Peptides against a protein of PDB entry 4BOS. Designs and how they scored, part 38

Target 1, 163 residues: chain A of PDB entry 4BOS
Amino acid sequence: PVLTRTVVPADNSCLFTSVYYVVEGGVLNPACAPEMRRLIAQIVASDPDFYSEAILGKTNQEYCDWIKRDDTWGGAIEISILSKFYQCEICVVDTQTVRIDRFGEDAGYTKRVLLIYDGIHYDPLQRNFPDPDTPPLTIFSSNDDIVLVQALELADEARRRRQ
Target 2, 163 residues: chain A of PDB entry 4BOS as posed
Amino acid sequence: PVLTRTVVPADNSALFTSVYYVVEGGVLNPACAPEMRRLIAQIVASDPDFYSEAILGKTNQEYCDWIKRDDTWGGAIEISILSKFYQCEICVVDTQTVRIDRFGEDAGYTKRVLLIYDGIHYDPLQRNFPDPDTPPLTIFSSNDDIVLVQALELADEARRRRQ

## One batch from the design tools (peptide; aimed at target 1 D70)

Design b1_p25_1 (made by RFdiffusion4)
Pose (drawn by RFdiffusion4):
Structure b1_p25_1 (pose): chain A 163 residues (1-163), chain P 25 residues (1-25)
Amino acid sequence: as target 2 above (163 residues)
Amino acid sequence: AALDAEATAFNDEARARPPLVAPTP
């Protein structure tokens, strides 16, 4: 089986679309983004002690309004939040310098999902099978460290191809 | 093989349930 990127629209909401794609087992639905942003705002507004002005670069309310827009990019704050909501590890494979940032690293989730990130775009990763009957898998066991190795190599290859 | 079976079970479970964040048209 081969680790594979599926290209989602680069419409400013790719982070949410990609996360949705992998946690839902391979469903591409761009319309999920507004709701996922509202979920983020709901969680950010619920903990102003943690989501402080220092962390957000603006007021809690300003951040909530900002993230609810259809043109703002999700990032580490959003990913940390979505990891807990979905109760899975979200592994971002960064093809800029070829590394993996593992959200939910120490929460003991049983599940793991992968996104590939080039500094501008997010796309979901999935495992494809050469068997006509076996659909791609987007959710992997937390014990499954080999998929992380394959993702690092895909990051190397993706970096070479992009250059 | 065991990890693949577990990954299949997780994906089947996720596909068999409604979305946790339902999209609005």

Design b1_p25_1_s1 (made by RFdiffusion4, then SolubleMPNN; from b1_p25_1, 10 letters changed)
Fold by OpenDDE base, seed 4:
Structure b1_p25_1_s1 (fold): chain B 163 residues (1-163), chain A 25 residues (1-25)
Amino acid sequence: as target 1 above (163 residues)
Amino acid sequence: DELLAEARAFNEEARASPPKIPPVP
């Protein structure tokens, strides 16, 4: 078994495409972004006390309008929201720093999904098997630390390719 | 391997279920 990245389109919605891919069990759907953006906006709008201007950097309503645009980028806030929505830990391995940022790590989720980030682009990670009849895995146990090691190895290799 | 079995179950469940995000009206 080997951990690999699936390259998604390098558009403004790569984060959403990547998250959708891993949480839905390996489904590539670049058209998912509008729905994902709306989901985030709905969650933010539903709790203006928690999702305050202090957290969002703009008013709740301004953020909701902003995130629903097709040309705005998702980041830590959006990942945190998606982690809560899907009830899974989202681990982002950074190829520039070779470090993993874990979202939802203290929430007690049983599920873990992984993305790889190069500073401007997100891709989903999956575990493949030698048997072609065995489908790849995108959702892992939150206790599977081996997959985190494998993600770091991928990031380290990617970093070396740029040096 | 318990972790592998758990992962397989998670993925099978996900693939067998409708997408969790709501459609845009």
Scores: peptide ipSAE 0.732, ipTM 0.938, DockQ to the pose 0.706
OpenDDE base, seeds 1, 2, 3, 5: peptide ipSAE 0.730, 0.729, 0.732, 0.732; ipTM 0.937, 0.935, 0.940, 0.939

Design b1_p25_1_s2 (made by RFdiffusion4, then SolubleMPNN; from b1_p25_1, 12 letters changed)
Fold by OpenDDE base, seed 4:
Structure b1_p25_1_s2 (fold): chain B 163 residues (1-163), chain A 25 residues (1-25)
Amino acid sequence: as target 1 above (163 residues)
Amino acid sequence: DKLLEEARRFNEEARAKPPKIPPVP
């Protein structure tokens, strides 16, 4: 079993494509982005008290319009929202820092999914098996810290290749 | 392995049900 990176298109919606990929069990569907953006906007709009200008960096309405554009980037806010929506911990390993940012870690979710981030692009991570009849895994137990170690190894290798 | 069994179950369930967010046609 090996943790591998699946490259998704660099079309400004890589975060959403990557999240969709892992939470749906390894389904690559770039067409998911518009609807996922809409969902996020809907959630943000539904709670203007929590999603304040202080948190969003812009007014609630401005953010909603902004995130629904096809050329805007997702970040911590969007990942946090998606973590809650899918009821899973989203772990992002950064190839620049070789660190893992965990979203939803304090929510008590039983599931975790992993993304790899290089500073400008997100890709999903999956565990592959030598048996071709055994499908890859994208959803892991929140108690599986080995997969986090494997993710860090991937990030470290990537960083070394850039040096 | 308990962790592997859990993961297997999670993924099977995910692939068996419709996606929470349907993609744009």
Scores: peptide ipSAE 0.722, ipTM 0.938, DockQ to the pose 0.909
OpenDDE base, seeds 1, 2, 3, 5: peptide ipSAE 0.719, 0.719, 0.720, 0.718; ipTM 0.937, 0.932, 0.933, 0.932

Design b1_p25_1_s3 (made by RFdiffusion4, then SolubleMPNN; from b1_p25_1, 11 letters changed)
Fold by OpenDDE base, seed 5:
Structure b1_p25_1_s3 (fold): chain B 163 residues (1-163), chain A 25 residues (1-25)
Amino acid sequence: as target 1 above (163 residues)
Amino acid sequence: DKLLEEARAFNEEARASPPRIPPVP
């Protein structure tokens, strides 16, 4: 089996498209962003004590309005929320530093998904199998450390291509 | 298993260094 990258559109919603892809088992839907943005806004609005101005960098209401725009970018806050919602660890491999940032690693989730990030764009990762009848895998065991090594190798290759 | 050893080493390193919060473009 080999870990591969699926390139999603380079629009303002690449994070949401990528997360949707991996948590739904490999479904590419560039139109998923508006619903995911609303989902995040609803979760944030439901807990103003936790999602405070100190955490959000703006008022709870301002954040909710902001994240629902079609031209705003998601980041760590959104990844953390989506990790909790989908009850999975979200691992982001960075091609600039060749390291993995793990979200939800202390939550006790049994599943993990992987994204690749270059500083301005997110793409989803999947495991392909030699048997054409075996569909690609996007959801891995949180105990599968091999997939993390493969992700780092993929990031290292990407970094070398830029040099 | 060489791959397992490498995987464990990477995980240990990741835990020793707190994860960076990805910037928002």
Scores: peptide ipSAE 0.032, ipTM 0.547, DockQ to the pose 0.035
OpenDDE base, seeds 1, 2, 3, 4: peptide ipSAE 0.021, 0.020, 0.020, 0.022; ipTM 0.596, 0.466, 0.564, 0.569; seeds 1, 4 fail the geometry check

Design b1_p25_1_s4 (made by RFdiffusion4, then SolubleMPNN; from b1_p25_1, 12 letters changed)
Fold by OpenDDE base, seed 4:
Structure b1_p25_1_s4 (fold): chain B 163 residues (1-163), chain A 25 residues (1-25)
Amino acid sequence: as target 1 above (163 residues)
Amino acid sequence: DELLKEARAFNEEARSSPPKIPPVP
């Protein structure tokens, strides 16, 4: 089995497209972004005490309007929310630092999904099999640390290519 | 391998169920 990257469009919604891809079992659908943005806004709006200006960097309402734009970038707040929504760890391997940021790692989720991040762009990761008729895996056990090692290897190789 | 079996189950479930967030047509 080999862990590989699926390149999604380099638009402002690559995070949402990538998350959708992995949590839905390998479905590439850039049209998911508007509804995912709306979901984020709904969750944020539903808990203004937690999602305060201190956390958001802007008022709750301003953030909701901002995240629903088609040209704004998702980040740690969005990943955290999506982790909770999908009840899975979202592990982001960074090709610049060759480190993995794990979202939801303390929540006790049984599922783990992986993204690769280069500082601006997100892509989903998947495990492929030699048999072409066997579909790739995008959702893993939260106990599968081998897949994290493989992700780090991909990131390290990407970094080396840039040097 | 138990991890592989678990992963297969997760993915089969995901692919066989409607998307939790349906995309905009």
Scores: peptide ipSAE 0.737, ipTM 0.944, DockQ to the pose 0.918
OpenDDE base, seeds 1, 2, 3, 5: peptide ipSAE 0.734, 0.728, 0.729, 0.733; ipTM 0.942, 0.935, 0.935, 0.941

Design b1_p25_2 (made by RFdiffusion4)
Pose (drawn by RFdiffusion4):
Structure b1_p25_2 (pose): chain A 163 residues (1-163), chain P 25 residues (1-25)
Amino acid sequence: as target 2 above (163 residues)
Amino acid sequence: AEAEREERLAAIFREHEEEKLAERE
């Protein structure tokens, strides 16, 4: 089986669309983004002690309004929140310098999902099978460290192809 | 209206991409 990127629309909501694709087992639905952003705002507003002005670069309320827009980009804050909400590890494979940032690293989730990130775009990763009957898988066991190795190599290859 | 919205979002994205590429230089 081969680790594969599926290209989602680069409409400023790719982070949410990619996370949704992998946690729902391979469903592409761009319309999920507004609701996922509202979920983020709900969680950020619920803990102003943690989501402070120093962390957000603005007020808690300003951040909530900002993230609810259809043109702002999700990042580490959003991913950390989505990892907990979905109770899975979200592994972002960064093709800029070829590394993996593992959200939910120490929460003991049983599940793991992967996104590929080039500094500008987010797309979901999935495992494709050469068997006509076996659909792609987007959720992997936390024990499954080999998929992380394959993702690192895909990151190397993706970096070379992009250059 | 929906086409104008899509053109706006695409323009914002192109500007963001250009900014990120300039930061790499």

Design b1_p25_2_s1 (made by RFdiffusion4, then SolubleMPNN; from b1_p25_2, 13 letters changed)
Fold by OpenDDE base, seed 1:
Structure b1_p25_2_s1 (fold): chain B 163 residues (1-163), chain A 25 residues (1-25)
Amino acid sequence: as target 1 above (163 residues)
Amino acid sequence: SAAERAARLAAIYAEREAAALAALL
């Protein structure tokens, strides 16, 4: 089995598309972004004490308006929220540093999903199996550290190719 | 809802876990 990258559209919603892909077991749906943006805004708006200006870098209301725009990019804040929402660890392997940033690692989730990030664009990762009739796996055990090693190797290769 | 999404995630995981483990060994 090999860990592979599925290239999603390089639009402003690549993070949302990528997260949706992995948490839904490998379903590519670029149209998911508006709903996910609204979801995040709703969660943020529901807890202004937790999602403070110190965390958001802007007022709660300003953030909600901002994230619902169709041309704004998601990042660490959104990943953290989505990790909590989907109750899974989201691991982001960065091709620039060849390091993995883990979101939700202290929450005790039994599942993890993986994204690859090049400093601008997010793509989802999946494990392909030798048997073509076995569908790719996007949801891994939180105890599966082999997939993390494979992600690092994939990121290193991407870095060398500047891709 | 969050619960529905989590449940779907769990279902997908359960469905594929056995095959994944077998393929890795």
Scores: peptide ipSAE 0.016, ipTM 0.440, DockQ to the pose 0.022
OpenDDE base, seeds 2, 3, 4, 5: peptide ipSAE 0.017, 0.021, 0.009, 0.015; ipTM 0.497, 0.529, 0.437, 0.432; seeds 2, 3 fail the geometry check

Design b1_p25_2_s2 (made by RFdiffusion4, then SolubleMPNN; from b1_p25_2, 15 letters changed)
Fold by OpenDDE base, seed 4:
Structure b1_p25_2_s2 (fold): chain B 163 residues (1-163), chain A 25 residues (1-25)
Amino acid sequence: as target 1 above (163 residues)
Amino acid sequence: AAAARREALAARYAARAAEALAALA
């Protein structure tokens, strides 16, 4: 089995496209972004006490309007929200540092998905199998640390290509 | 900054993979 990267469009919604890809088992749908942006806005709006201006950097309503724009970028707060919503760890390997941030690690989720990030762009990761009849895997056990090692290897290779 | 505050919030749900993972390779 080999962990590989699927390059998604370098638009402002690459995070959402990448998350959708992995949680849906390998479905590439760049048109998913508006729905996912609305989902995040809905969650944020539902708890204005937790999602405060101090956290958001703007009022709750302003954030909701902002995140629903088609040209705004998702980040750590959005990943945390999506992790909680989909009830899975979202593991992001950074090609600049060759480190992994595990979102939702302390929540006790049994599932994990993986993204690769280069500082400006997110892509999804998948495990391919030699059997052509076995589809790629995008949802892993949260105990599968081997896949994290494979992700680090991909990141290290990417970093070497830039040097 | 707002970005830093967002990261602080995210930290409640995130843990950085330890260097021990690299030792598994």
Scores: peptide ipSAE 0.025, ipTM 0.524, DockQ to the pose 0.034
OpenDDE base, seeds 1, 2, 3, 5: peptide ipSAE 0.020, 0.020, 0.024, 0.019; ipTM 0.551, 0.569, 0.589, 0.545

Design b1_p25_2_s4 (made by RFdiffusion4, then SolubleMPNN; from b1_p25_2, 16 letters changed)
Fold by OpenDDE base, seed 5:
Structure b1_p25_2_s4 (fold): chain B 163 residues (1-163), chain A 25 residues (1-25)
Amino acid sequence: as target 1 above (163 residues)
Amino acid sequence: DAAARAARLAAIAAARAAAALAALA
């Protein structure tokens, strides 16, 4: 089995498309972004005490309006929310630092999904199998550390290509 | 705020239910 990336559109919604891809088992649907943005806004609006201006960098309402725009980028806040929503650890391998940032690591989730991030763009990661009839795997056990090693290898290769 | 936290979780649950229903339709 080999860990590979699926390049999703660089349309400002790559994070949402990538997360949707991995949590849905490998479904590429760029049209998912508006719904996911609204979902995040709904969750943020529901807890103004936690999602305060200190956390959001803007008022709760301003953030909700902002994230629902089709040209705003998601980041750590959105990943954290999506981790909680989908009840899985979201692991982001950074090709700039060759490090994995883990979201939801303390929640006790049994599942993890992986994204690759280059500083501006997110792509989903999947495990391909030798058997062509076996579909790629995007949802891994939270105990599967091999996939994390493979992700680091991908990041290291990407970094070397840029150096 | 306990109420806010509860509301957040409720929102997540409601969204999941709506998505599940849509997927079955």
Scores: peptide ipSAE 0.047, ipTM 0.617, DockQ to the pose 0.020
OpenDDE base, seeds 1, 2, 3, 4: peptide ipSAE 0.025, 0.027, 0.025, 0.040; ipTM 0.619, 0.623, 0.612, 0.613

Design b1_p25_3 (made by RFdiffusion4)
Pose (drawn by RFdiffusion4):
Structure b1_p25_3 (pose): chain A 163 residues (1-163), chain P 25 residues (1-25)
Amino acid sequence: as target 2 above (163 residues)
Amino acid sequence: ARYTTEENFAERTARDARFFAHLAA
């Protein structure tokens, strides 16, 4: 089986669309983005002690309004929140310098999902099977460390191809 | 006004750096 990127629209909401794709087991639905952003705002507004002005670069309310727009990019804050909400590890494979940032690293989730990130775009990763009957898999066991190795190599290859 | 690519890139980089710096503290 081969680790594979599926290209989602680069419409400013790719982070949410990519996370949705992998946590739902391979469903591409761009319309999920507004609701996922509202979910983010709901969580950010619920903990102003943690989501402080220093962390957000603006007021809690300003951040909530900002993230609810259709043209703002999700990032680490959003990913950390989505990891907890979905109760899975979200592994971002960064093809800029070829590393993996593992959200939910120490929460003991049983599940793991992968996104590939080039500094501008987010796309979901999935495992494809050469058997006609076996659909791609987007959710992996937390014990499954080999998929992380394959993702690091895909990151190397993706970096080479992009250059 | 809508955010450009560069504006979004800069904002996300700065926000992520602040978030991870807070967690490392």

Design b1_p25_3_s1 (made by RFdiffusion4, then SolubleMPNN; from b1_p25_3, 13 letters changed)
Fold by OpenDDE base, seed 4:
Structure b1_p25_3_s1 (fold): chain B 163 residues (1-163), chain A 25 residues (1-25)
Amino acid sequence: as target 1 above (163 residues)
Amino acid sequence: SALSLEENLARRKELNARFYAALAA
């Protein structure tokens, strides 16, 4: 089995598209972003004590309005929220640092999904199988550390190509 | 008007830093 990257559009919503892809088992739907942005805003709005100005850099309401724009980028806050919402670890391998940031790693989730990040753009990762009739896997066991190694290998190769 | 790449990048870095700081607190 080979871990591969599916390139999603660089339309300012690549994070949402990528998360949707992996949590839905490999469904590419760039049109998912508006609803996912609304979901984030709803969750942020539901907990103003945690999602305060100290974290958001603006008022809770202002952040909700901001993240619902079609030209704003999500980040760690959004990944954390989506991890909780989908009840899975979201592992992001960074091609610049060759590190994996794990969201939800201490929550006891049994599932993990993987994204690859180049400092600007997010893409989803999937495991392809030799049998062409077997669909790619995007949801892994949280005990599957091999997939993390493979993700690091992809990131390392990407970094070497840029050097 | 649409946000630039530089603006989004800077904002993401700022928000990430704030978030990680909150987790560490």
Scores: peptide ipSAE 0.718, ipTM 0.949, DockQ to the pose 0.972
OpenDDE base, seeds 1, 2, 3, 5: peptide ipSAE 0.717, 0.682, 0.680, 0.676; ipTM 0.950, 0.943, 0.942, 0.942

Design b1_p25_3_s2 (made by RFdiffusion4, then SolubleMPNN; from b1_p25_3, 18 letters changed)
Fold by OpenDDE base, seed 4:
Structure b1_p25_3_s2 (fold): chain B 163 residues (1-163), chain A 25 residues (1-25)
Amino acid sequence: as target 1 above (163 residues)
Amino acid sequence: MKLTLEEQLERRRELNERFYEYLKK
């Protein structure tokens, strides 16, 4: 099995599209972003003590309004929230640093999904199978460390191509 | 007002850095 990247549109909502892709088992739906942005805003608004100005860089309300815009970028805060919402570990491999940031790693989730990040754009990762009738796997066991190795290999190769 | 690529990139980096530092504490 080979781990591969599926390139999603660079429409300012690539993070949401990528997360949706992996947690839904490989469904590419760029139209998912508005709903996911609203979900983030709802969760942020529900806990202003945690999601404070110190964390958000702006007031809770301002952040909620900001993330619901169709042109603002989600990041680590959104990934953290979505990890909790979907009850899965979200692993992000960075092609610039060749490092994996793991969100939800201590939550005891049985599932993990993977994204690849190049400093600007997020894409989902999937495992392809030789059988064309077998759909790609996007939801892995949280014990599957091989997929993390494969993700690092993809990132390392990407970095080498840029150097 | 629509954000430029540079503005979006910088904002994400700032937010990510702050959040990652928070997670380490």
Scores: peptide ipSAE 0.485, ipTM 0.890, DockQ to the pose 0.857
OpenDDE base, seeds 1, 2, 3, 5: peptide ipSAE 0.484, 0.386, 0.381, 0.412; ipTM 0.891, 0.865, 0.864, 0.874; seed 2 fails the geometry check

Design b1_p25_3_s3 (made by RFdiffusion4, then SolubleMPNN; from b1_p25_3, 14 letters changed)
Fold by OpenDDE base, seed 2:
Structure b1_p25_3_s3 (fold): chain B 163 residues (1-163), chain A 25 residues (1-25)
Amino acid sequence: as target 1 above (163 residues)
Amino acid sequence: MPLSLAERQERRAALDARFYAALAA
C-alpha cells in the first residue's frame, strides 16, 4: 500500500473539502464547504463557555458569522473543532518543515486521518492498495505509525520538488 | 440549516461504523 495525495481545489475552503474527503472515506466534494461551515458554527454556538473569545479571537457570535462566510479560511481552531466532532485525530503533515501536527492526540481517539499542508493549501491523504478491488482508505488506526512515516516521506518529496 | 445534536451524533456514529468496517476488512 502507498500513501497518496488527492489535490483539491485551491479555494478558501480547501481545509473543509480535505477534511470532508478523509472523514467520508474518500469523497471529493468541494460543494461540502457551506455545510461544514454551518456545522462548525453550530458546534461553537452550542458551547459559548468553552468556545470563548480567548479561544476564538472574537466573540462567539462574531465567529459564527465569520466562519459561515464563503471566503474565510479555516485553520487550527477549525481542525480542533472537527477533530472533536468526528472523534478522530487529525494529523497535518507540513511540507515546509516536514513535521506532523497532531490535533486530538490527547483525546484517546482510536481513529486518525491525515492532511498535507504547504503553508497555504490543504490536501487530503489516502492509502491506495495494489488490489484494484480494494478501495483507498482515509481513516486509520491511531496506532498506525507507519502511515505517519509515509506522510513524512510524502512531505519530504514535496519539499524537494519546490526547492 | 445547521445540524441538530441528534444529526451530529448520527454522523459520528456513521463514521465510527465505517472505521470499524475498514479495520475488519
Scores: peptide ipSAE 0.118, ipTM 0.711, DockQ to the pose 0.025
OpenDDE base, seeds 1, 3, 4, 5: peptide ipSAE 0.026, 0.025, 0.029, 0.026; ipTM 0.534, 0.574, 0.619, 0.546

Design b1_p25_3_s4 (made by RFdiffusion4, then SolubleMPNN; from b1_p25_3, 16 letters changed)
Fold by OpenDDE base, seed 1:
Structure b1_p25_3_s4 (fold): chain B 163 residues (1-163), chain A 25 residues (1-25)
Amino acid sequence: as target 1 above (163 residues)
Amino acid sequence: MKLTLEENLERREELNKRFYEYLAK
């Protein structure tokens, strides 16, 4: 089994596309972004005490309108929200630092998914199997630490190729 | 007007920083 990267479009919504890909078991659907943006805006709007101006850098309402634009980038806030919504740990391996940021690690989720991030673009990660009858795996056990090691190795290789 | 890559990058880094600092409290 090998951990591989699926390159999604760089259309300002790669984060949403990547998350959708892994939580849906490997379905590439860039058209998912508008609805995911609306979902995030709805969740942000529902809790203005938590999603305050101190966190958002703007008013709650302004942020909701901002994230619904098709040309704005999601980040850690969106990943955190999506982790809660999909009830899974989202692990992001960074190719610049070769580090993994884990979202939802303290929530007790049984499942984890993985993204790779290069400082600009997000892509989903999947485990490929040599058996052609076994489809790629995108949803892992939250106890599967091997996949995290593989993600770090993949990120390190990506960094070496870039430099 | 459509945001540039630089604008989005700067904004994301700022927001990420804010969020991570919040989580670290």
Scores: peptide ipSAE 0.663, ipTM 0.938, DockQ to the pose 0.960
OpenDDE base, seeds 2, 3, 4, 5: peptide ipSAE 0.597, 0.599, 0.661, 0.610; ipTM 0.926, 0.926, 0.938, 0.929

Design b1_p25_4 (made by RFdiffusion4)
Pose (drawn by RFdiffusion4):
Structure b1_p25_4 (pose): chain A 163 residues (1-163), chain P 25 residues (1-25)
Amino acid sequence: as target 2 above (163 residues)
Amino acid sequence: SAHEEDLAALRARIAAATAAAEAAA
């Protein structure tokens, strides 16, 4: 089986579309983004002690309004929140310098999902099978460390191809 | 569980929003 990127639209919401794709087992639905952003705002507004002005670069309310827009990019704050909501590890494979940032690293989730990130775009990763009957898998066991190795190599290859 | 209810509510909102986007097309 081969680790594979599926290209989602680069419409400013790719982070949410990509996370949704993997956690839902391979469903591409761009219309999920507004609701996922509202979910983020709901969680950010619920903990102003943690989501402080220092962390957000603006007021809690300003951040909530900002993230609810259809043109703002999700990042680490959003990913950390979505990892907990979905109760899975979200591994972002960064092809800029070829490393993996593992959200939910120490929460003991049983599940793991992968996104590939080039500094501008987010796309989901999935495992494809050469058997006509076996659909791609997007959710992996937390014990499954080999998929992380394959993702690091895909990151190397993706970096070479992009250059 | 509460987590299952929250996740179902999010999915219901996403389904409604998809239906509305299709009708607006």

Design b1_p25_4_s1 (made by RFdiffusion4, then SolubleMPNN; from b1_p25_4, 13 letters changed)
Fold by OpenDDE base, seed 2:
Structure b1_p25_4_s1 (fold): chain B 163 residues (1-163), chain A 25 residues (1-25)
Amino acid sequence: as target 1 above (163 residues)
Amino acid sequence: SAQEKEREELRRRIREREEAALAAA
């Protein structure tokens, strides 16, 4: 088995496209962004005490309006929200630092998904199998630390290609 | 397959949370 990267469109919605890809088991749907943006806004709006201005950097309402725009970027806040919504750990390997940020790591989720990030763009990661008839895996056990090592290897290779 | 079961389990949880969110909206 080999961990590989699926390149999604380099648009402002790459995070949402990437998350959708991994949670749907490898379905590339760039048109998913509007619905996912609205989902995040709904979650944020439902809990203004937790999703405070201190957390959001803007008022709850301002954030909701902002994230629903088709030209705004998702980041750590959105990843955290999506981790909670999908009840899975989201691990992001950074190709610039070759480090992994783990979102939802303390929530006790049994599953994890992986993204690769280069500082501006997110892509999903998947495990391919030697048997071509076996579909790739995008949802892993939260105890599968081997996949994290493989993600780091991918990131390190990506970094070397840029150097 | 094992990997398909993993995906199906997550899909189930997603659907449940979506339904709950819609009901509470």
Scores: peptide ipSAE 0.046, ipTM 0.647, DockQ to the pose 0.058
OpenDDE base, seeds 1, 3, 4, 5: peptide ipSAE 0.025, 0.028, 0.041, 0.048; ipTM 0.598, 0.648, 0.662, 0.635; seed 5 fails the geometry check

